# Designs tried in a protein design run: peptides against a protein of PDB entry 6O8C. Part 184

Target 1, 262 residues: chain A of PDB entry 6O8C
Amino acid sequence: VGLRYEKISLPKIHPRYDLDGDASMAKAVTGVVCYACRTASTLLLYQELMRKGVRWLVELVKDDYNETVHKKTEVVITLDFCIRNIEKTVKVYEKLMKVNLEAAELGEISDIHTKLLRLSSSQGTIESSLQDISSRLSPGGLLADTWAHQEGTHPRDRNVEKLQVLLNCITEIYYQFKKDKAERRLAYNEEQIHKFDKQKLYYHATKAMSHFSEECVRKYEAFKDKSEEWMRKMLHLRKQLLSLTNQCFDIEEEVSKYQDYT

## One batch from the design tools (peptide; made by RFdiffusion4, then SolubleMPNN)

Design b2_p26_5_s1 (from b2_p26_5, 14 letters changed)
Fold by OpenDDE base, seed 1:
Structure b2_p26_5_s1 (fold): chain B 262 residues (1-262), chain A 26 residues (1-26)
Amino acid sequence: as target 1 above (262 residues)
Amino acid sequence: SELEKNLEEARKEWEEEERRRRELEE
């Protein structure tokens, strides 16, 4: 879930010389660009926080992975030990059967052996799954967090500062236009300056809005989309790890039933 | 974007008006 912001647009700028209209327009432009500055700052902050969250989640998932691997290893050791013991028992009973005809007991033990071997075979599947997860979490894997550093806006881009500079220029012109309006009529030279400043205001405003849209909003949206996608994948991965862990526990429980025969 | 188009149109209108003004002042 990303930040919601309002779509902003510049007011219409009329070429006609109008002191009242120009002052009003300049005021509106100032407001819009001011909003852009604040919004850009907020969007940047959000992204920075998300990057921290991404890093945190990566470490968390790695921990989950390590725990799962550890559990798997434990189960493998236990299972292998149990299999070896059962095999020894089978051999003993086979020898005894030749002498005492203890066929029924041997049959039971043989069945247990078969079941344990089946459980052992399932470990290969778990291992393969863990390897797949590991590959996905690797630096070159599909779930790498490199995108978090590449996508979006960064403090180093100085977008907020750039917008602020433009806002300052616009604000200055706005204040002048307020003064001009108060004069009601300007001398020829002052009128020419006013017209020139209006052009400058337009230039700064356009530049600000373009920068905001292209360098702030667009990049933010790309970051947001990528983060959401990545987050979904990571959550799914955690579920997979949990599933594998549970499978290990299930195997361990099953093996425990046969430990009395070892 | 639509905004950029509108701004560009406004720019053109402004430039045309300034051109006309200059022509009248000459």
Scores: peptide ipSAE 0.021, ipTM 0.556, DockQ to the pose 0.151
Fold by OpenDDE base, seed 5:
Structure b2_p26_5_s1 (fold): chain B 262 residues (1-262), chain A 26 residues (1-26)
Amino acid sequence: as target 1 above (262 residues)
Amino acid sequence: SELEKNLEEARKEWEEEERRRRELEE
């Protein structure tokens, strides 16, 4: 799960002065750092897209929550109304029973009353579950999306730009090494410059790879892991909400069976 | 990391080679 990337490493840099070898090495280094830049950009893009997805999912789940709460409230009102009506009916039939009338009907209505009270009791459990979900979704809750703003790499970090600067420096040296190779032999001063440039290339390459590894890859992996965990939890929560919604519908359906008595 | 180790080794080799070259030029 997540974006796959290839592990990259710098080619071996030989300390020996060799115009052909140095040009080849510089070319290889340029390629590796170029790949790092592209990869860093791709990793950043992935994270930004994921952040958008996270925000979208949060809003979706909040909407689902609100709908569930609304449905629950509706069902509670309906149940309460039905219970009150049944209770009134029970009282009437109890009075009639004193005159030895309607005993069988009273029994049936009493049973309905008992069932409705049981359904009403289940509302407390639903309410508790909704409160739990609300607490988890609230700021600072277990399913808060604050991690998405903290973890990983961000455009403001300018990691891609920093790597690009280093790549530009390396590329410049590579082009010079191509020219040096074409000369086949350098004067003493030019040879010294070549050697210094080789050191600079090494420095830039090392810095680039270190930055890529520590500031791009590592942070990306942390973000990926956190996002996967969070996503699983959010999907589970959504299933819980759906279950609660279905329970509300089931209660509503059950109540509808008794409406003829109310 | 393996990369860091390789880079450090390369650095050391470079420094040694530069030292040898300086000694030959003296």
Scores: peptide ipSAE 0.021, ipTM 0.552, DockQ to the pose 0.169
Fold by OpenDDE base, seed 2:
Structure b2_p26_5_s1 (fold): chain B 262 residues (1-262), chain A 26 residues (1-26)
Amino acid sequence: as target 1 above (262 residues)
Amino acid sequence: SELEKNLEEARKEWEEEERRRRELEE
């Protein structure tokens, strides 16, 4: 879920000299660029918060991974112990069978041994899966969070400050145009200054909107898209870890059924 | 973008108006 922002556009700037119209236009431009500044700030804040969230999630998933590895290790130890005990028992019963004793029990124990070995083989698959997950989480892996530091906008870009400077220039012209409007009529020299200021306002506004669009919005959208993709992958990975954990529990449960024979 | 297009059009209009103004002052 990303931040929604309203599409903004500059009002039409007419080249015609009109004190009332120019004041109104300047007011509108000021409003639009002001909104751009605020929006840029909000977008930046969102990205910074998301970066923190990404880092947090990475650590969380690493913890989940470690827990799964730990559980897997426990199961392997338990399983190996059971296998060794069953093998000892098999040897004893084989000796007894030489004297025609307890042949039926030997068959049952041998079957258990076979089942345990099958369970042991499944551990290899779990291990491989864990290794894959580890590789994905490792630096340079598919789930590396390096993109979060590269994509989007950053405070160091000074986008908000740049926009604010332009806004200040625009606002100054707006206030002058308000004064000009109040005068109702300007002398020739003042009229020329007004026209020049109007041109300056246009350039500042254009620069502001271009900067906002290209450096703020575009980069934000790119960051958002990458973050969403990355988040989906991370969630999937967590599900995989959970699945592996459950497999370990299943194996442990099966092993527990045969402990009475050891 | 549509915005850029509109701004470019406005720029052209401004330049034309300034040209006309200069021509009248000559």
Scores: peptide ipSAE 0.022, ipTM 0.554, DockQ to the pose 0.148
Fold by OpenDDE base, seed 4:
Structure b2_p26_5_s1 (fold): chain B 262 residues (1-262), chain A 26 residues (1-26)
Amino acid sequence: as target 1 above (262 residues)
Amino acid sequence: SELEKNLEEARKEWEEEERRRRELEE
């Protein structure tokens, strides 16, 4: 679940020259753009934290993979050892069978041998599954975390700084408009400057909001969507690994039942 | 975006108002 933020919009800007109204408008604009700056910063921070989390999860899953591989290897060794021992036993009993001794026991041991071989065959499936998982986790694989470095906003984009510059310009105009309001009436030249500044204010505000929307919010949403998708896939992968691990344990348990015959 | 559209409309309105004012001052 991503960060929730309030949708912001600029106040209505009236074209009419009104010192009181313009000051109020400028104040509101300043507030909105200020919020945009803060929000952009927060969104950036969230993404950076998420990137760290992604890296962490990748490492965790890699560890899970390695553990599963290790367990699989252990089981293979144990199983192979057991099979070899049973085969030796079978040979001994086969020799005895030539003199019609221990026929029933030979049958039982042979059945065990067959079961063990079946268990051994399942190892191939586990191996193939592990290889598939490895390929998916590998660089360039389907579960690579390259998207986390590409999608969204980054500190290098300097979006917050860009917005801050615009905010500074807006704030300066706002302060001037407060002064203008206090004067109640401006001389002609000052009035013209005020009007010009109002245009600048509008320009800066529009630029800020556009930048915020397109370069911050939109990219954040894209990042969020990608992260959710990737996360689902990673969780599924972990489930697969767990399943493989459990299969290994099951095989090990089954083999342990036959150790008395070796 | 809707916001951008609204802002653009406001800009146009402002420009029109300024034009009208200039015409009245002439």
Scores: peptide ipSAE 0.022, ipTM 0.562, DockQ to the pose 0.165; fails the geometry check

Design b2_p26_5_s2 (from b2_p26_5, 11 letters changed)
Fold by OpenDDE base, seed 5:
Structure b2_p26_5_s2 (fold): chain B 262 residues (1-262), chain A 26 residues (1-26)
Amino acid sequence: as target 1 above (262 residues)
Amino acid sequence: SELEELLKEMEKEWEKEEKEREEKEE
């Protein structure tokens, strides 16, 4: 899961003064850092899209939760009404038994009453489950999306721009080294400048790779891991909500069977 | 939307990973 990228490393930089070798090395370094820039941009884009997705999913699940709560409330009202009606009926039949009623009818009504009470008791479990889900979705809960704003890289970090600046510096040196190579031989002063620029190139390249690894790749991987964990939990929660919804419908259906007796 | 498609793809991948994990635990 996640974006695949190739692990990159800087080519070996030889300390020896060699115009041909230095130009080739500089070209290779430019290529590597260029790849780092593009990769950093792609990783950032992925994270931004994921953040949007996370927000969308949270809202979706909240809507599902609210619908489930509404359905549960409806079922509770219906169930309570049925229980009250059955209880009234039971009282009437108990009075009539003293005169001459068939015991079979009272038994049936009593059984229905018992079943309804059992259904009512199950509502407590559903309520508890919904409360748990609510707590998990609440701010500071286990399924809070705060991590999405904290983890990973953000456009405000300007990582791509920072890498691009370093790439520009490296590219400039590379173009100079191409010119130096074309000269075949440099004067003493130009040779010293070349050597100094080679050190600068090394510095910029190292800085770029360090920044890429520590501020882009590492943070991306942390974001990815957290997103996977969070998403797994959210999917599980959605399944739980669906289960609770189905339980409410099942109870409603069962209660409807007894409405003819009330 | 593109975002919804991305999420669907991710859900499929996560479901696959969950199944693979369950199979390893058995």
Scores: peptide ipSAE 0.016, ipTM 0.388, DockQ to the pose 0.008
Fold by OpenDDE base, seed 3:
Structure b2_p26_5_s2 (fold): chain B 262 residues (1-262), chain A 26 residues (1-26)
Amino acid sequence: as target 1 above (262 residues)
Amino acid sequence: SELEELLKEMEKEWEKEEKEREEKEE
């Protein structure tokens, strides 16, 4: 489950010079951008953790695949050996039938042979399925994890640091506006500086919110959606591998029933 | 943009305040 965050927006900024209003506005803006910084950091951390999880899951599924392939190979060897032995037995009984009519025993052995051949044919289907899985897990396959490196935000993007710089600028202006409010009235020069700082504050705030929305939130959501889709596919693949493994065990068990005839 | 509109409004208010100040100093 992805991280939940609250939708944030900048407060309305009034163009009129008002020391009390400007201080209050600056405080609110500082709070909003501060939240954006913290949220961006959290979203980044989540993505980094998910990337580690993706790598872990890939290795896990590869291990499952190798185990399935190993089991399949074992069953093929056992089955082929059993088929060869039954074929030898059939030949012996065919010779005996020429001397002593034991048609019933020959019929039973022939039926076993037919069943074993059917089991052998199913191995081709298992092999095809394993090849498909291998193809999907291969580089460039449908389940490649290259998206995890490409999608979302990364530490190298320095989004949190960029937002922090803007927050620092905004915070500085807020502290000045707090002082200005305490003075109740400003001299002409200080008033002009206050007006310019208000413009700068708005500029920094807008830039911060735009960056947060477009470079942090949007990319995070894309990463989240892609990761969920990929994870579902990987889990399904793992279930397929388990099914194939079970099929191999079933075949092995059935072959074991006929080993007394070999 | 909304930002541009806000900046224009701020400039208008600043100009108004400046005129009022000039009128008080005359």
Scores: peptide ipSAE 0.018, ipTM 0.484, DockQ to the pose 0.847; fails the geometry check
Fold by OpenDDE base, seed 2:
Structure b2_p26_5_s2 (fold): chain B 262 residues (1-262), chain A 26 residues (1-26)
Amino acid sequence: as target 1 above (262 residues)
Amino acid sequence: SELEELLKEMEKEWEKEEKEREEKEE
């Protein structure tokens, strides 16, 4: 998910002195740079919102992780208790078997014991998976959100303000060129000033477009790419947590079937 | 740079216009 923006370019600036053409050109430049300012502001806002979203998602996933750990712990305790009880029962029946009693029941209980031990072994795998997830969520892990603070543009960069200053300069020249056009003919000194202002306009416009492209758009795109990659990984991790939770519930349900023998 | 080239072109046009003006004043 990203913001769509139109590619903008400056109009061609002709070196020839032309009051009508220069006014029209200046108007077009003003429009382009104005669009750049608005777009830069929107891109910045998007990034700031995404940073908030990233922080929120991290906390959400951490909560999910903690819940899964708690559930796993509960299941381990229950399973261990059940295993211990079955082991006691097995010992009792083994003693009874020595006097030739209840051989069939001993076999059934032994089978249950074997099944419970298999379930217990699966807990080790779950634990390993949780440890892996924890390591990934750690500050130095693969899913750290440090990139969100480093990549992209920030309010402190003052990109919008810098563009606005350039826009103001351009707009001022545009209004002057509009007046010049209305005069139809300028005195020599005024004509020279107009020519110099045209050069200034070009410099401001070029600077604005360069700043917009290099400092706003490029950095935004880098941020967007990183955010998308990170988001995919986080969603996958969340699915893993859900899977682990479901495994815990499945084990708990299976253990409950054997509680009647304890 | 393209900017420098444009500026040079503008300067040439200005010089041309100035020369034409001087020729008309003579």
Scores: peptide ipSAE 0.016, ipTM 0.478, DockQ to the pose 0.873; fails the geometry check
Fold by OpenDDE base, seed 4:
Structure b2_p26_5_s2 (fold): chain B 262 residues (1-262), chain A 26 residues (1-26)
Amino acid sequence: as target 1 above (262 residues)
Amino acid sequence: SELEELLKEMEKEWEKEEKEREEKEE
């Protein structure tokens, strides 16, 4: 899970003045930093897509929750209605029993009433579970998606742009070094400029790599880890919701068996 | 920092090269 990227490192930069070597080094550095730019862009894109996915999943789970609540409510209404009807029946039979009806029938109805009351009691547990789930999904809850906005890299950070600026500087120096190489020999002043540019190139490259590692890769990894953890928790929560839904269906089915007595 | 160390090394090498060049011009 997640984007795979290769670990990159800067080539060795030799302090010795060497037009051929410096051009080759500069080319290599350009390549590395270019890769860093592309990678940073890809990592950013991935995170943005994941954020969209997170939002989507949150909405999906909320829908599941609402459906479960709806089903629970329906079952409660049905169950309460059934209980009331059975209670009326019990009262009637109690009166009739005084007039020589068999106690066995009243006993059966009373047992049904007791079973229905037990089912009604189980609704309290379901409600408590739903409340717990709601609290977890609520703003500030354990499954809030606030982390998705905080963790990782964001377009507003301008990391790719910052790296691109550094890459541009490096590339410029590389092209100059390519020209210098073609000259085979530089005048003193040009040589000094070359040496100075080599220092600049190193500075830019180091800055780019540091920025890439600390601001792009590290933050991405943190985001990835957080997203995986959050996703696992969300999937578990969905399973819990499904379980609660199934419990509601089971209760509904049980209640349907007693409707013939009402 | 590693960068500072490298820069210092580069400066030393450049100074050496400059001296060698000056010696050749004399």
Scores: peptide ipSAE 0.020, ipTM 0.495, DockQ to the pose 0.840; fails the geometry check

Design b2_p26_5_s3 (from b2_p26_5, 11 letters changed)
Fold by OpenDDE base, seed 1:
Parts: structure tokens; sequence; C-alpha cells
Structure b2_p26_5_s3 (fold): chain B 262 residues (1-262), chain A 26 residues (1-26)
């Protein structure tokens, strides 16, 4: 998962004065930096979209959590009610046994009571698991989405704009070199200007590539890696919530089997 | 000239950001 981009490198810049070569080189540099600008923009857009996705996923998982908690609460209420009813029944039968009633029915009810108490104990484990999940989703928790706002590149960084400025400078020099090439020969002063512009071109190009690599690509890759890891953990957490929900349903089903005795 | 001025401004911002980063790493 992620945007694929081609690794770009600057063409070799020869120090030798060559109008044809310099024009060709400048064209190539312009192309490379133009690609960098476009790529940076695309990478930024991807990250912004991913941030939206992260926020969406957080809300989705929170909804799942709340639903699970709700279901658990319902089951607890039902189970507690059933236990209380069975306990009342046990007490009645115990009193009746003192007056020569059959012990077989009391044994069955007592077994049901024991089973219900076991189910009740399992609710504690579910509660503990839900609390763990809640803590992980909470602000500052292990699955907090704060990283999404910190990692990567942001529109406020103005990386695309910075690269565009450099591209504009490079493009201007390229157009001048194209004109110089058309002249076939430059006067001494124009030649000196050309040489100076070539140095500027190199400087701007190097700066653009450095900025692209260090501030755009590297940060994007870091964001991507963190996003993938976080997303995997979130999906796993969601599966855990589903498992807990299913456990609640299982308990509810078991309790329903004993309702005939209440 | 406007482009050069913009470039200069960007360079100044970049230098500032780099210094701030260096200061945070100390």
Amino acid sequence: as target 1 above (262 residues)
Amino acid sequence: SELEENLKKMEEEWEKEEKEREELEE
C-alpha cells in the first residue's frame, strides 16, 4: 500500500562550456525537478487523504467499541437477573427439602446456578479486555492517531511551493540556454553570464533534489510506514472487539437455555 | 527579480527551519 514513484537523479553536469550540451543538460534538469514537484504534490495529497482515512477508522472503531460495551452491559443485566431468580428458587427448594421433598430437582437447579456463576465470572474477563482496548484508543494510548498529525509532510510545510520556486528559476535558465544554443556563439560577456547561470542552475537543482529527498520523500516514507503499522494494529483491535461481542452473544445464548427454570 | 526575491525568501525560511531542527536535536 502506497504510491509508487520513480527514483530520480540529476543528470551529470559537466563543467565544460558547451552551448548544446548545456541546453540539453538544462532541459533534463528541468524535467527532473518538474517531476519532483509533481511527485511531492502527489505524496502530499496521499498523506492528506490517509489522515482523513485514519480519522475515519478511529471513529469506526470507537463505534464498534461502544456497541460491544452496550452488548456486554445488556448481557450482564440479563445474567444477573437470571442468577437472582435461580438463587430464589434454590432457597425455596431448600426449605421444601426440610419437609420431605425430593432432592433430585434441587441438584439440577444447583448445577444451573453453578454454571451461571461461571458465566458471570467470564464477564469480568470481557470487562478487563474492553478496558484494555479503551486505554489503547484513549488519547496518549498506544493506538492514538497523534502520529498522523506529526509525521509526514503537510500543506503548511509549503514543500511543493518551495520546489516550484526552484523549478521556475531552473526553467528560466533553461530557456536562456536554449536561446544561447540558437546563437551558436556568444560574446565574451554573454559567455560569462552563461557560465554563471550554469552554476546557479546547478545550485538550484541540487537544492531542489535535496529538499525533495529529505523533506518530501523521507518524511512520506516514514508516514507510510507508521500508517501501515498503525492500521494493522487497529484492524487487529477491531477483530478483538468482534471476538468480545461474540463472547457476549454466546453467554446470552447459554443464559437463555436456563430461562425455563426461572 | 520577483522570482529571485521569492527564492531568497524561501532560502531564508529553509535556513530558519534547519536551524530550528538543529536546535531541537541538541
Scores: peptide ipSAE 0.015, ipTM 0.437, DockQ to the pose 0.020
Fold by OpenDDE base, seed 4:
Structure b2_p26_5_s3 (fold): chain B 262 residues (1-262), chain A 26 residues (1-26)
Amino acid sequence: as target 1 above (262 residues)
Amino acid sequence: SELEENLKKMEEEWEKEEKEREELEE
């Protein structure tokens, strides 16, 4: 489940010179950009934690895969051995049939042989499934984790730091506007500076919001969507591996029933 | 860009206010 965040927007910036209004506006802008900084940091942390989780899950599933392959290999060996033994038994009974002995038993052994061959054929399906899983987990496969390093935001992007710089600039202007408000009236030169600072405030705020939206939120959402999809597929794959393992156990159990004839 | 357009609008409004003030001071 992804982090929930509130959609933020900049307050309306009026072009009219108003010391009280400008101070209030600047305060609001500071709050919005501050929220953006905190949110960006939280979103980044989430992604980093998720990347660790992805790596962990990949290793876990690889281990599960290897265990399944190992079990499958054991079953194949056991099954092949059983088939060979049954074939030897069939030959013996065929010789006995020449003297009209053990005819009923030969039929039973032949049926067992047929069943074992069917079990052996099912191994091909299991092998195919394992190969499919392996291909999906392999580099460049559908379940490769390369996306986790490409999608989203990264510490190296320094998005939080960039936003913090803008926030600092905005905060400085806000504090100045608070002082200007306290003066009630500014001299002409100070008024001009105030107007220029208001433009700068707008510039910094817009830049911050654009950066937050385009470089933080959008990329996060893309990462989140990709991670959820990938995670769902990985969990499903793990269930498939478990199913294949169970099939191997079932085959082994069935083969064990026929060992008395070998 | 939207930013440039908004900045331009603000500048235009500030220029109007400045002219009005100058006219009042004359």
Scores: peptide ipSAE 0.018, ipTM 0.505, DockQ to the pose 0.719
Fold by OpenDDE base, seed 5:
Structure b2_p26_5_s3 (fold): chain B 262 residues (1-262), chain A 26 residues (1-26)
Amino acid sequence: as target 1 above (262 residues)
Amino acid sequence: SELEENLKKMEEEWEKEEKEREELEE
């Protein structure tokens, strides 16, 4: 899971003055830093898309939660109504038994009452589970999406732009080295400038690679790891919600069997 | 949306990974 990218490294920079070698080296460095820019852009895009997905999933799960709560409430109302009706029936039958009426019917109704009370007790567990889920989804909860805004790289960091600036500097030196190569021999002053530019090239390249590794790749990997962990937890939570919903439906179905006695 | 489809694919991949992990723990 995640974007695959190739690990890149700078070519070896030889200290020796060599117009052909320096031009070739500069070309290679330009290629590497160009790849870093493109990769950084791709990694940023991935993270932005993932953030949108995270927000979408949070809203989806919140909707599922609300539906489950609604269903639970409906079941509680139905169950309470059924219990009240059965209790009234039990009282009537108890009075009738004093007048020598059928004891068998009272036993059946009493058993139904006991079963309904057991179902009612299970609602407490469902309520507790829903409260737990609510707490996890709440701001500051374990499944809060605040990490998605904090972790990784963001457009506001301007990492791609920073790398592009360095790439432009490197590319300029590369083009100069191509010209120097074409001259075959430089005057003393031009040679000194070439040597100085080679040092600048090294500086810019090193800075670009450090920035890419530390500010782009590392932060992306951290974001990726957190996103995977969070997503697993969210999927588990959705399964839990589905289970609770099914439990509510099961209770409702069972209660419906006893409504004919009320 | 494309985003929803991609998210669904990721969910399926994660479910597979979870199943594989459960099989390894057993």
Scores: peptide ipSAE 0.007, ipTM 0.366, DockQ to the pose 0.008
Fold by OpenDDE base, seed 2:
Structure b2_p26_5_s3 (fold): chain B 262 residues (1-262), chain A 26 residues (1-26)
Amino acid sequence: as target 1 above (262 residues)
Amino acid sequence: SELEENLKKMEEEWEKEEKEREELEE
């Protein structure tokens, strides 16, 4: 997911003095730089919205984590309680067996005890997985969102404002060139001014395009790539949490089957 | 003109930022 934008380039600026050509060129340059300004603004907005989304997703995943931990804790308590009760029952039946009573029932209860102990061992694996997830979500972890504050462009960079200043200068020259064109012929002094303005136009245009490409587009692309990678990892993490939650429910269901023996 | 003054200020800011980046790379 990302914003699509068209690759823009400046028209060729010919050094030859031509009132009609210069006006047309200036118009084209104005259009290109105007597009750059709008695009830069859109790219900035996208990044700011994405940063909000990142923060939101982090909080959501943390909530999911806490819920999973809570569920795991409940299951552990229930399982431990069931194990203790079965162990007591086993002891009672062992005593009864000494007097030649109910040997078959003791075997069944012993099997249940063994199964419960296996379930208990699986809790260690779940705990380890949760610890891993916690470490990844922690500050400095692999899924930290610090990149969202570092990568890309920010309002404080004032990229749009910088481009707008250049656009204003270019637009002013364009309007003058339009007037010059309407005059059809300029006096010598006005012609020299026109030539100087054309040089200024070139300078502003090239500066605008360089700034747009290097500071707006490049940084945006870096942000986009980083965000996509991070998002994939976060989605995978959520799936892992869901899997762990389901494992807890499965264990709880199995334990419930043995509660009749307690 | 106001526009020229704003441009000049912006250029000065850009130059300052560039110098700061260069200093960080050293």
Scores: peptide ipSAE 0.009, ipTM 0.426, DockQ to the pose 0.020

